# Peptides against a protein of PDB entry 6A30: the designs that were tried, part 106

Target 1, 150 residues: chain A of PDB entry 6A30
Amino acid sequence: AQDADNVLQPIMDLLDSNLTLFAKICEKTVLKRVLKELWKLVMNTMERTIVLPPLTDQTMIGTLLRKHGKGLEKGRVKLPSHSDGTQMIFNAAKELGQLSKLKDHMVREEAKSLTPKQCAVVELALDTIKQYFHAGGVGLKKTFLEKSPD

## One batch from the design tools (peptide; made by RFdiffusion4, then SolubleMPNN)

Design b2_p25_1_s2 (from b2_p25_1, 11 letters changed)
Fold by OpenDDE base, seed 5:
Structure b2_p25_1_s2 (fold): chain B 150 residues (1-150), chain A 25 residues (1-25)
Amino acid sequence: as target 1 above (150 residues)
Amino acid sequence: EEEKKKELEERGKKLAENLERVRAE
């Protein structure tokens, strides 16, 4: 349980911060797509973190963010006035493009066989994060979350 | 464990509500 919490808390903090940003720039349909991509990213990150125990969750997440986040610090992205739907789509497309690049950098290393303990942590973490993303029905559908390849 | 799951669910719901609010602005 504690090990699962240690993995989840950094991920949750990352999600909280990034989802707030995406909600500001994305329309509902685009935001759903972003959520789906973030879900995949989280699943892949969790898989790697558990398979590669010596990598601190914070370092992995931080490295992933740092590689792509440098563009966000300097850009005073003037949130376009809500009136320009075209600019919102452009910003959303840009952010989605960055997420796609982030995914590509997540090289699936050959999953080493997980120990029973690691499997238990993964299962707990997966169940917990699915619950978070489902958010009582206001988030992603359970069917989508369950179809995500473990 | 179940309590932690519930906590995370509530955190997710709160996040979703915040996201909707931000989108409405």
Scores: peptide ipSAE 0.088, ipTM 0.622, DockQ to the pose 0.045
Fold by OpenDDE base, seed 4:
Structure b2_p25_1_s2 (fold): chain B 150 residues (1-150), chain A 25 residues (1-25)
Amino acid sequence: as target 1 above (150 residues)
Amino acid sequence: EEEKKKELEERGKKLAENLERVRAE
């Protein structure tokens, strides 16, 4: 439980912040696409975090999030003007696009078989994240979340 | 574990509510 929480909290904090922003600036269809890409990112991050040694976990999430989050300065998210919203969407799309490319460069390190404990943590984390992304039906569909490779 | 799950679910619901409000506007 604690290990799952350690993995989930940074992800959830990032998601809360980014999704709130994206909700404000994105139309519904765009938002859904953003959510799907974020879901993929989260899954990849979780996979790496759980498979990689604990010491690298915070740093990798932090690095993945920091490499992509350097633009999230604590600044008061003024509701961007329409022009600013478009630019933010473009930037978000660019960031998401770079994340998709990272998937190709992420050499599948040999899928180290997760220990039973790691599997349990992953399952719990996945269930929780699925619920979060489903967001009572406003977020991603359960069917989409369930089809995502575990 | 169940408490943590509930907490995260609640966070998700709050996010959902925020998203709905923004979309309704």
Scores: peptide ipSAE 0.088, ipTM 0.622, DockQ to the pose 0.044
Fold by OpenDDE base, seed 2:
Structure b2_p25_1_s2 (fold): chain B 150 residues (1-150), chain A 25 residues (1-25)
Amino acid sequence: as target 1 above (150 residues)
Amino acid sequence: EEEKKKELEERGKKLAENLERVRAE
């Protein structure tokens, strides 16, 4: 449980930050698409984090996520003027592009057989993230979360 | 574990509420 929480917290912090930004700048249809892509990214990141040897420092995911998230300046979200909205969309697109590159750099490491402990952590993490993305029914549909091939 | 699941659910709900609020504005 603690190991799952250690993996999930950095991911959740990134998701909270990015989704808050996307909520402000994206229309409903775009936001839904972004949520689906973020779901895939989170699944792939979790798979790597759990499958990679314990030496992959939480700092690397945090640093990868921070390197990708550092483009989100903690700037006091003034209501974006039209110019600020375009810059926010550009920054969001850049972040999504970086996330896509992360997915591409997430070379399918050979499916090393997960240890029973790793499987338990994956299952717990997956259930938790599914619950987060479902968000009491206002997020992604359970059917989408369950049928995701990742 | 159940408490953490509830916390994440609440964070998700809060995020969803924030998203809906921003959409309504």
Scores: peptide ipSAE 0.088, ipTM 0.625, DockQ to the pose 0.045
Fold by OpenDDE base, seed 3:
Structure b2_p25_1_s2 (fold): chain B 150 residues (1-150), chain A 25 residues (1-25)
Amino acid sequence: as target 1 above (150 residues)
Amino acid sequence: EEEKKKELEERGKKLAENLERVRAE
C-alpha cells in the first residue's frame, strides 16, 4: 500500500494542479480531450513505472514533477488570455513530451514478467486513477476508462 | 487504507467541484 501511494501521490498532485488549471481555461470539449490524453499518458507512465525497478522511477518522476511544480507556486493565476491558454497547453504538452522521453529510456529494459506484488500494485493504482478520472461522473465515462488497453 | 480512500475521494470531489464550476461559467 505504501509503495502504491508513493507512486500515486506525485501523479495525483500533478493531475490535481494541472486539471484545475485546464478546467479554468478550457472549453468543455477541449477539456474532455485533454482529460483523455492525460489518461493515456498516466496509464502509459504507470505501466512503465511499475515494470521498471521502483527505486529509479520514483526519483525520476518525483524529480520531473518537482522541477515543474516549482514554477506553478509563485504566480497569481492571472487568467491568461486565449493566447496564454494555448501556450500553457503547449507547455503542458511539452512536459508530457518529456514524460514520453522517459518512455524511450524505459523501453530498453526487457519486459520482465510482473511479480504478483507488482500486479497488485498496478491493479490498485489503476482502480484509483480510474476513480479519479471518473470524478463521480463529471469526468471521463467509465466505458472509456474500461476500454483503455490495460 | 480507509483514510487513504477517503483522501482520494475528497480529492476527486474537489476536482468534480472545479469541473462543475467551470461548466457553470
Scores: peptide ipSAE 0.092, ipTM 0.632, DockQ to the pose 0.044

Design b2_p25_1_s3 (from b2_p25_1, 12 letters changed)
Fold by OpenDDE base, seed 4:
Formats: structure tokens, C-alpha cells, sequence
Structure b2_p25_1_s3 (fold): chain B 150 residues (1-150), chain A 25 residues (1-25)
């Protein structure tokens, strides 16, 4: 559980801020696409973090995510005005671009056999992230989340 | 951990609310 938390916290911090912004500025169909891409990114990032570096290094996960994406500071963002909306969309697109680059760099290396401990961490992390992305039914569908390669 | 579970639930709820607003619009 603790190891899973170490992996998840940096990811969740990034997701919380970014998804809140995207949810406010994106149309429904766009938001769904964004969520799907973020899901894939998270899966890839998590896989790399668990397989390659030590699981206990929270800073590494944060560094990996922040290297290609900027997290937003914690705060309630009001809906942008018409004038601010364009800038917000631009900023969001820029962030998505950074995340996409990260995804491209996260090429699946040869599946190293995970230790039983690593497998347990992955399972816990996956369950948590799936629940998060499902968001009580208003997020991604469970069927989509279950089909994601892990 | 109960604390971590609660934190995750809170985060999930925040996201759910945000997404619900978009869905309702």
C-alpha cells in the first residue's frame, strides 16, 4: 500500500490540477479524448516507474511527469471569460502537447518480469487510478479502463 | 490506509463534480 502511494501521489497531483482545468474549458467530446490520452500516459509512466527505478523514489515520478508536463497549483479556477477562454485553451493545448511528448518517450521496454511485490503494487495502483478516471461514472467507462494494457 | 483512501475518494469526488458539470452542459 505504501509503495503504491509513493507511485500514485505525484501522478494524482498532476492529474487533479490538469483535469480540473480541462473539465472547465473543454467540450464533452474533447474532454473524453483528453481523459483517454491522460489514461494512457499514466499507465505508461507508472509502468516505467515501477519497472525501471526504485519504487520508493517519489521524486523520480514527479520528475518524469514534470519534465514533459507542468502541474497546476492547487486552487479553484473559475470559468474563464470569453477573452480568457482562448488563452486557457491555448495553455491547455500546450500542456497536452507536453504530455504527448512524454508518452512518445515512454516506449515499452521489454517486459521485465515483475517481482511479486511489484505486481502487487501495480495492481493496487491500477485499481486506484481506474477508480479515479471512472469518477463515479462520469469519467471514462470501466470497459475502456479494463482494456488498457497493464 | 484509511487516510489515503479518504484522500483518494475526495479527489475522485472533485473530479466527478467537474466532469458532471461538463456533461450537463
Amino acid sequence: as target 1 above (150 residues)
Amino acid sequence: SAEKKEELEERGEKLAKALEQVRAA
Scores: peptide ipSAE 0.089, ipTM 0.628, DockQ to the pose 0.071
Fold by OpenDDE base, seed 2:
Structure b2_p25_1_s3 (fold): chain B 150 residues (1-150), chain A 25 residues (1-25)
Amino acid sequence: as target 1 above (150 residues)
Amino acid sequence: SAEKKEELEERGEKLAKALEQVRAA
């Protein structure tokens, strides 16, 4: 449980900080796309942080997420208070583009056999994050979450 | 822990509300 929390907390902080903003500024279709990309990012990040013991350090995870999440935050700083809908969409698209670039730069770890402990951590983390992304039915569909490559 | 579960639920609810607002618009 503690190990799962160590992995989840930085991720959740990133998600909370960015998704709230995206929800406010994005149109529904854009938001859906953003959520899907974030889901992929989270899954990839979890895989790396759990599979690589040296990266299980919360500080390292936080640093990694912050480094990669800079693209998500950069859009926040430059949002004019009175941005019209077009500008908001543009900003959302920019953020999405940065997420896509991040995905490409994220080295996919080779499929490694996980220890039972690592498997347990992954399972707990996945259940939690799926619930979060589902968000009581207003987020991503359960079907999508279940079919997502783990 | 119970506290962590509550925190996660709270975060989820915040997200849910935010997403609901978008869907309702």
Scores: peptide ipSAE 0.087, ipTM 0.634, DockQ to the pose 0.071
Fold by OpenDDE base, seed 3:
Structure b2_p25_1_s3 (fold): chain B 150 residues (1-150), chain A 25 residues (1-25)
Amino acid sequence: as target 1 above (150 residues)
Amino acid sequence: SAEKKEELEERGEKLAKALEQVRAA
């Protein structure tokens, strides 16, 4: 449970910050698409985080997410212009993509079967994230979340 | 466990409010 929380907390903080911004700047159809892409990204990040050895995951994800989270100055977030919002989405995607690449360098270890403990952490993390993205029915549909191949 | 559920619920509610504001605009 604590290991799952350590992995989820930085991801959730990043998602909360970005989704609030995206919700303000995106049209409904664009927002839905962004949510779907974020879902895929989170699933890929979780898969990579859980498969990686426990030593590297907490410090690197936490440090990377903290370094990028500090750039959101506490200041009155002036609603960025439409152009600024698109760039922020690209930057967020790029940052998450870099996390993906960093993991690819670490995953050079053989496709080892997940331990029972790792499987339990994955299951708990997946349930939590599914609930988060569903957001009481106003977010992504349960059918989409359950049928996602990721 | 209870604290985590409450935190998740709070975060979900914040997201729900943000999404509702977008739908209302």
Scores: peptide ipSAE 0.092, ipTM 0.639, DockQ to the pose 0.070
Fold by OpenDDE base, seed 5:
Structure b2_p25_1_s3 (fold): chain B 150 residues (1-150), chain A 25 residues (1-25)
Amino acid sequence: as target 1 above (150 residues)
Amino acid sequence: SAEKKEELEERGEKLAKALEQVRAA
């Protein structure tokens, strides 16, 4: 349980920070696309974290999040004026584009069969993340979350 | 733990509220 939390907390903190920002900046259609890409990112990050040795887990999530998250930390959410909003959307789109490229760099590490413990952590993490992204029905559709290649 | 589940639910509710605000906008 604690191991699952150690994996989930950094991801959730990133999601909370970024989704709040994206929710304020993005139109509904753009937000849905952003959510889908974030879902993919979370799945990939979780997979990498679980497959990588425990010693690198926190540092790698942090590094992956830092390398790709540096663009979002301009923390003072001034309500973007219309002009600022367009630039922020463009920056967000660029960041999403970089995240999609990260998928291509995911070297298929040979699917080492997850240990039963790792499977349990993944299942718990997936259920939690699915619930989070579903957000009471206003987020991603449950069918989309379930059909995501696990 | 029950506390972690509650925290996750709370975070989910915050996200839901944020998304609802966007939908209403």
Scores: peptide ipSAE 0.091, ipTM 0.639, DockQ to the pose 0.045; fails the geometry check

Design b2_p25_1_s4 (from b2_p25_1, 15 letters changed)
Fold by OpenDDE base, seed 1:
Structure b2_p25_1_s4 (fold): chain B 150 residues (1-150), chain A 25 residues (1-25)
Amino acid sequence: as target 1 above (150 residues)
Amino acid sequence: SEEEKKKLEELGKKLAENLKAVRAK
């Protein structure tokens, strides 16, 4: 449980901060697309994090996710005009794209087989994240979440 | 458009609430 929390907390902080902002500035269709991309990003990040050495990687991922989450907060002050809103979305998309590059750095580390304990942590973390993204039925559909690279 | 924005904001609030609920478990 504690190990799962250590993995999930940085991700949840990122999601909380970004989704609050996106809900304010995005149209419904854009927000849904953003949620889908965030889901993919989170899944890919978790998959790689757990395959990598647990302790050193958690600190790196937490730091990276926190850094990217704070980058989106700098725009909090004024509700952007249409032009400003587009720029904010562009910047947010760019930040998410940079998180995908973290994928390449993580793949360079030797893939370790998951221990039974690590598998249990992954399963718990996945269930928690699925519940979050489903958001009581207002978020992503269960069918979409189940087809994710589990 | 303004009505849609309000609906999205409400959805975002619900997402945030659900996130908090998940963290509390």
Scores: peptide ipSAE 0.136, ipTM 0.675, DockQ to the pose 0.503
Fold by OpenDDE base, seed 2:
Structure b2_p25_1_s4 (fold): chain B 150 residues (1-150), chain A 25 residues (1-25)
Amino acid sequence: as target 1 above (150 residues)
Amino acid sequence: SEEEKKKLEELGKKLAENLKAVRAK
């Protein structure tokens, strides 16, 4: 459905732009934390986007994700080519901090009941995103993904 | 769309590879 596409495309762009970089620059524990925070961010973004009709527009989602993702990209631009491990960790930590702040700024929308159509879109998107974050078993645990509030 | 789903799956595979590389270090 077009609505699912509108939600998924910006998410894919965000994930492609950021997670690959994080995987390269983060140590194991930091990366795990990043993945968890990104999962939460994605879930919250999807929830907000679908529940709020005005935000169902792909451009709006993209704008929101880009605004939030710009913080993630800033770390990329400033990475010296020969950054030592400490600098990489510092940069990763900085990005994590930004993600955490983003979470706090994400308006907890009151649990509005989704329409059946919205539910279907979310469900479809969620399954795919869960698979992404599970990453064949090397990413987030299924248990964590299943317990994540939608 | 199915194409987007496929794209996301491909990204997932890339992520998996990257994560494996991190774990191998």
Scores: peptide ipSAE 0.220, ipTM 0.755, DockQ to the pose 0.045
Fold by OpenDDE base, seed 5:
Structure b2_p25_1_s4 (fold): chain B 150 residues (1-150), chain A 25 residues (1-25)
Amino acid sequence: as target 1 above (150 residues)
Amino acid sequence: SEEEKKKLEELGKKLAENLKAVRAK
């Protein structure tokens, strides 16, 4: 329970802080792209936190999510107009996409399987996050969420 | 925890509302 909370809390903070703001300033197509990139970022961050020792799950997730999330918010502050804002957020979404690819460049020393406890935490977290991103059907498609690597 | 699930569900509802608003533009 506490472990799941440690994983979910930083994610919730990121999502609450960024997505509400982006929803107000982004067009539909841009927002969907932002959602997809944030999903990738969340999945990548969770994987890193669980697989890479020795950092605590909470510290690593929180730090990584905050580091990447702040970059997008700073872009908003500089928005002079809605049109310029949309383009800026589009660029920010593109940057997030590039950052999410860092997953593929991670050098892992050991192929470590998740412990049963870690699996339970991941399962719980993933189900909840998937529900969030699906947003009652108006967000990301379930098929997209299910195909995303954990 | 159930509390975290509930919080995230609430956030999801907020997101859904925001997304609906965007689609209405």
Scores: peptide ipSAE 0.190, ipTM 0.743, DockQ to the pose 0.045
Fold by OpenDDE base, seed 4:
Structure b2_p25_1_s4 (fold): chain B 150 residues (1-150), chain A 25 residues (1-25)
Amino acid sequence: as target 1 above (150 residues)
Amino acid sequence: SEEEKKKLEELGKKLAENLKAVRAK
């Protein structure tokens, strides 16, 4: 349980910081794409963090997630727009573009065999995160979430 | 933990609300 919390907390911080903003500025289809990219980013980060180090380190997870999150924030450049709405759309598009770039850097490392403990942590974390992204049915589809490599 | 679960649930609710708001537009 504690190990799962260590994994989840940094992820939750990332999600809270980004999704609230994106939900405000994105139209429905753009927001869905953003959610999908964030999901992939989270999954990749979790996989790498759990598989690469012998022990799950909250600090490492947090650092990785913060690094990616800060990258998104720093990429937010205000351009002159005729309306605040246009600026928001531009910002949303830019953020989406940054997420896409992050995806391209997501190298599937060969899934090293996880220990039973690591598997349990991942499963618990995944279930919780899936619930978040599903958001009572208005978020990502369960089918999409389940297709994500465990 | 139960606390983390509650936090994530709260975040999920916020997301749901935001998504509903966008959907309603």
Scores: peptide ipSAE 0.166, ipTM 0.718, DockQ to the pose 0.071

Design b2_p25_2_s1 (from b2_p25_2, 12 letters changed)
Fold by OpenDDE base, seed 2:
Structure b2_p25_2_s1 (fold): chain B 150 residues (1-150), chain A 25 residues (1-25)
Amino acid sequence: as target 1 above (150 residues)
Amino acid sequence: DLEKKLKELEERGEKMEKALKEVRA
C-alpha cells in the first residue's frame, strides 16, 4: 500500500497540476496526443520507480519531478483571459518541454522480471491510472490503455 | 490503510475527470 502510494503520489501531483490546463487550452486532437505522451511518461516513470530500489527510486523521481515540476508550475499561469491564448499555449509548450526532458531522464531500463511485490504494486496502480487517463471517456480510449506497448 | 489510499487516488481521478468533462462540455 505504502509502496504504491509512494509511486503514484508524485505522478498524480504532476498530472493534477497540468492536465486541467492542457484540457482548457488544447484543441481536442492535440489534447489526445498530449495524453498519450503523458501515458507513456507515467508508464515509464512507474516502471523505473517500481523496478529500482524503493528509496533510490523515490528520491530520483522526487528530484526529477521537483526539478521539472517546479518548472512546470512556473509555467502554470493563472488562466489569463481567453484573449491571451498565445501566452497560454506558450506556457503549455514550456510545460510539455519539461515533460519531454523528464521522459528522456526516464530512459527505459533493461527489462527485468518483477518480484511478486512489484507485480502487486503495478496491478494496484494500473487500474487507477487507466481510469484517470480514461477520464470518463473524455481522455484516452480503454482499448488504447489496455493495448499500449508501454 | 490500502483501501483508504486507493479511495483517495480514485477521488483524485474523479476530480480530474470532472474537470475534463467541464472543459469539454
Scores: peptide ipSAE 0.058, ipTM 0.592, DockQ to the pose 0.039
Fold by OpenDDE base, seed 5:
Structure b2_p25_2_s1 (fold): chain B 150 residues (1-150), chain A 25 residues (1-25)
Amino acid sequence: as target 1 above (150 residues)
Amino acid sequence: DLEKKLKELEERGEKMEKALKEVRA
């Protein structure tokens, strides 16, 4: 379905653009925090994109995600070849700050109940997204993904 | 079409999973 693709592609593009780099620059505990924030962002984005009736709104969300994803890439600090743990934490904190800014651009809408069709789209997307964030055990725990209130 | 798209997304996710595993190894 085109609707599912319209929702998932921008999200996947955002994830592809950022996760690999975050994995490189973040210490394990910081990386987990980053992944949790990304998970929340993805869930919120899906909720808002699916709940908003017009396809135009979905395009808008996709555009916002892409814009901020590119902005994140441009704003990244090149890590020194001999960076210590402190430098990695500092860089990770900077990246988290950029993620927070991205969240501020998310349109807040009144919570709506999902229709059966919307639920079907979400269900089809969730398994892939959960697998993506789990990353074979390197990413977030399955228990967290399943029990997340988002 | 939906099944095809889901398969494509799955493959993309698996690719990223592999990349993340390689980075954390």
Scores: peptide ipSAE 0.054, ipTM 0.589, DockQ to the pose 0.038
Fold by OpenDDE base, seed 3:
Structure b2_p25_2_s1 (fold): chain B 150 residues (1-150), chain A 25 residues (1-25)
Amino acid sequence: as target 1 above (150 residues)
Amino acid sequence: DLEKKLKELEERGEKMEKALKEVRA
């Protein structure tokens, strides 16, 4: 339970911090694209964190996600000027890119079959995240979330 | 404990949904 929380909490904090900003500054089409990329990233990160045994990867992911979450002060984000918004998107993309690179450094140890308990945790986590990204119909379509190969 | 955390995540998701709806209005 603590391990799942250690993974999910930073992800949710990152999402909470960035999605509000993206929703404000992005057009609908751009926002959907950003959400799709975030979904892929989250799914890949969760899969690797849950499947890969090394505690070191969980701490690294948690630390990376926490470092990125702290930078967005809870302050009333003044709608950044168009230039500021672009830079923020770029920075967010760069941060996401760094997370993707971390994925490449995670040595795919041979995917040991998940224990039934791990499978249950993954299924529950997936359902929760799908609901989060669907956001009552204002986020990603259920069909996309269900058909995602990730 | 896991169920409680998942409920917390769901609540956070609902808050995000409300925030997104407010931005779109």
Scores: peptide ipSAE 0.057, ipTM 0.596, DockQ to the pose 0.039
Fold by OpenDDE base, seed 4:
Structure b2_p25_2_s1 (fold): chain B 150 residues (1-150), chain A 25 residues (1-25)
Amino acid sequence: as target 1 above (150 residues)
Amino acid sequence: DLEKKLKELEERGEKMEKALKEVRA
């Protein structure tokens, strides 16, 4: 339970902090791209944290996710005017770029095989995460979520 | 335990789903 919490809580915090903002400021196509990048980040983070728990500082990963999430919290959580929208999208894209760099901060070592416990955590967590990203059809398509190589 | 935590996260996800639907409606 604690291990799952260590992995999922930072991810959910990141999502909670940023998805509403992105949904407000992004055009549909842009939003889809943003969500795809977030999906990759989430999958990568989850995989590395679960597969390489002894090799990665889970607290550090969580802190990094929260740090970057907080960076996005500086943005306006309101429907932008036309003039503000462009700048907000630009800022969001910039922040997204920073989030993508999280991969570079993660340990690049050989992945370990998942234990049965780890598999259970992944299996149970994936459904929740997929639902979150799908968001009742507003988010990513189910086909993408199911077939994502990440 | 794990199940309890996952349920909590699911609820958070549902909340976010509603929020996103409201924004995109």
Scores: peptide ipSAE 0.057, ipTM 0.595, DockQ to the pose 0.037

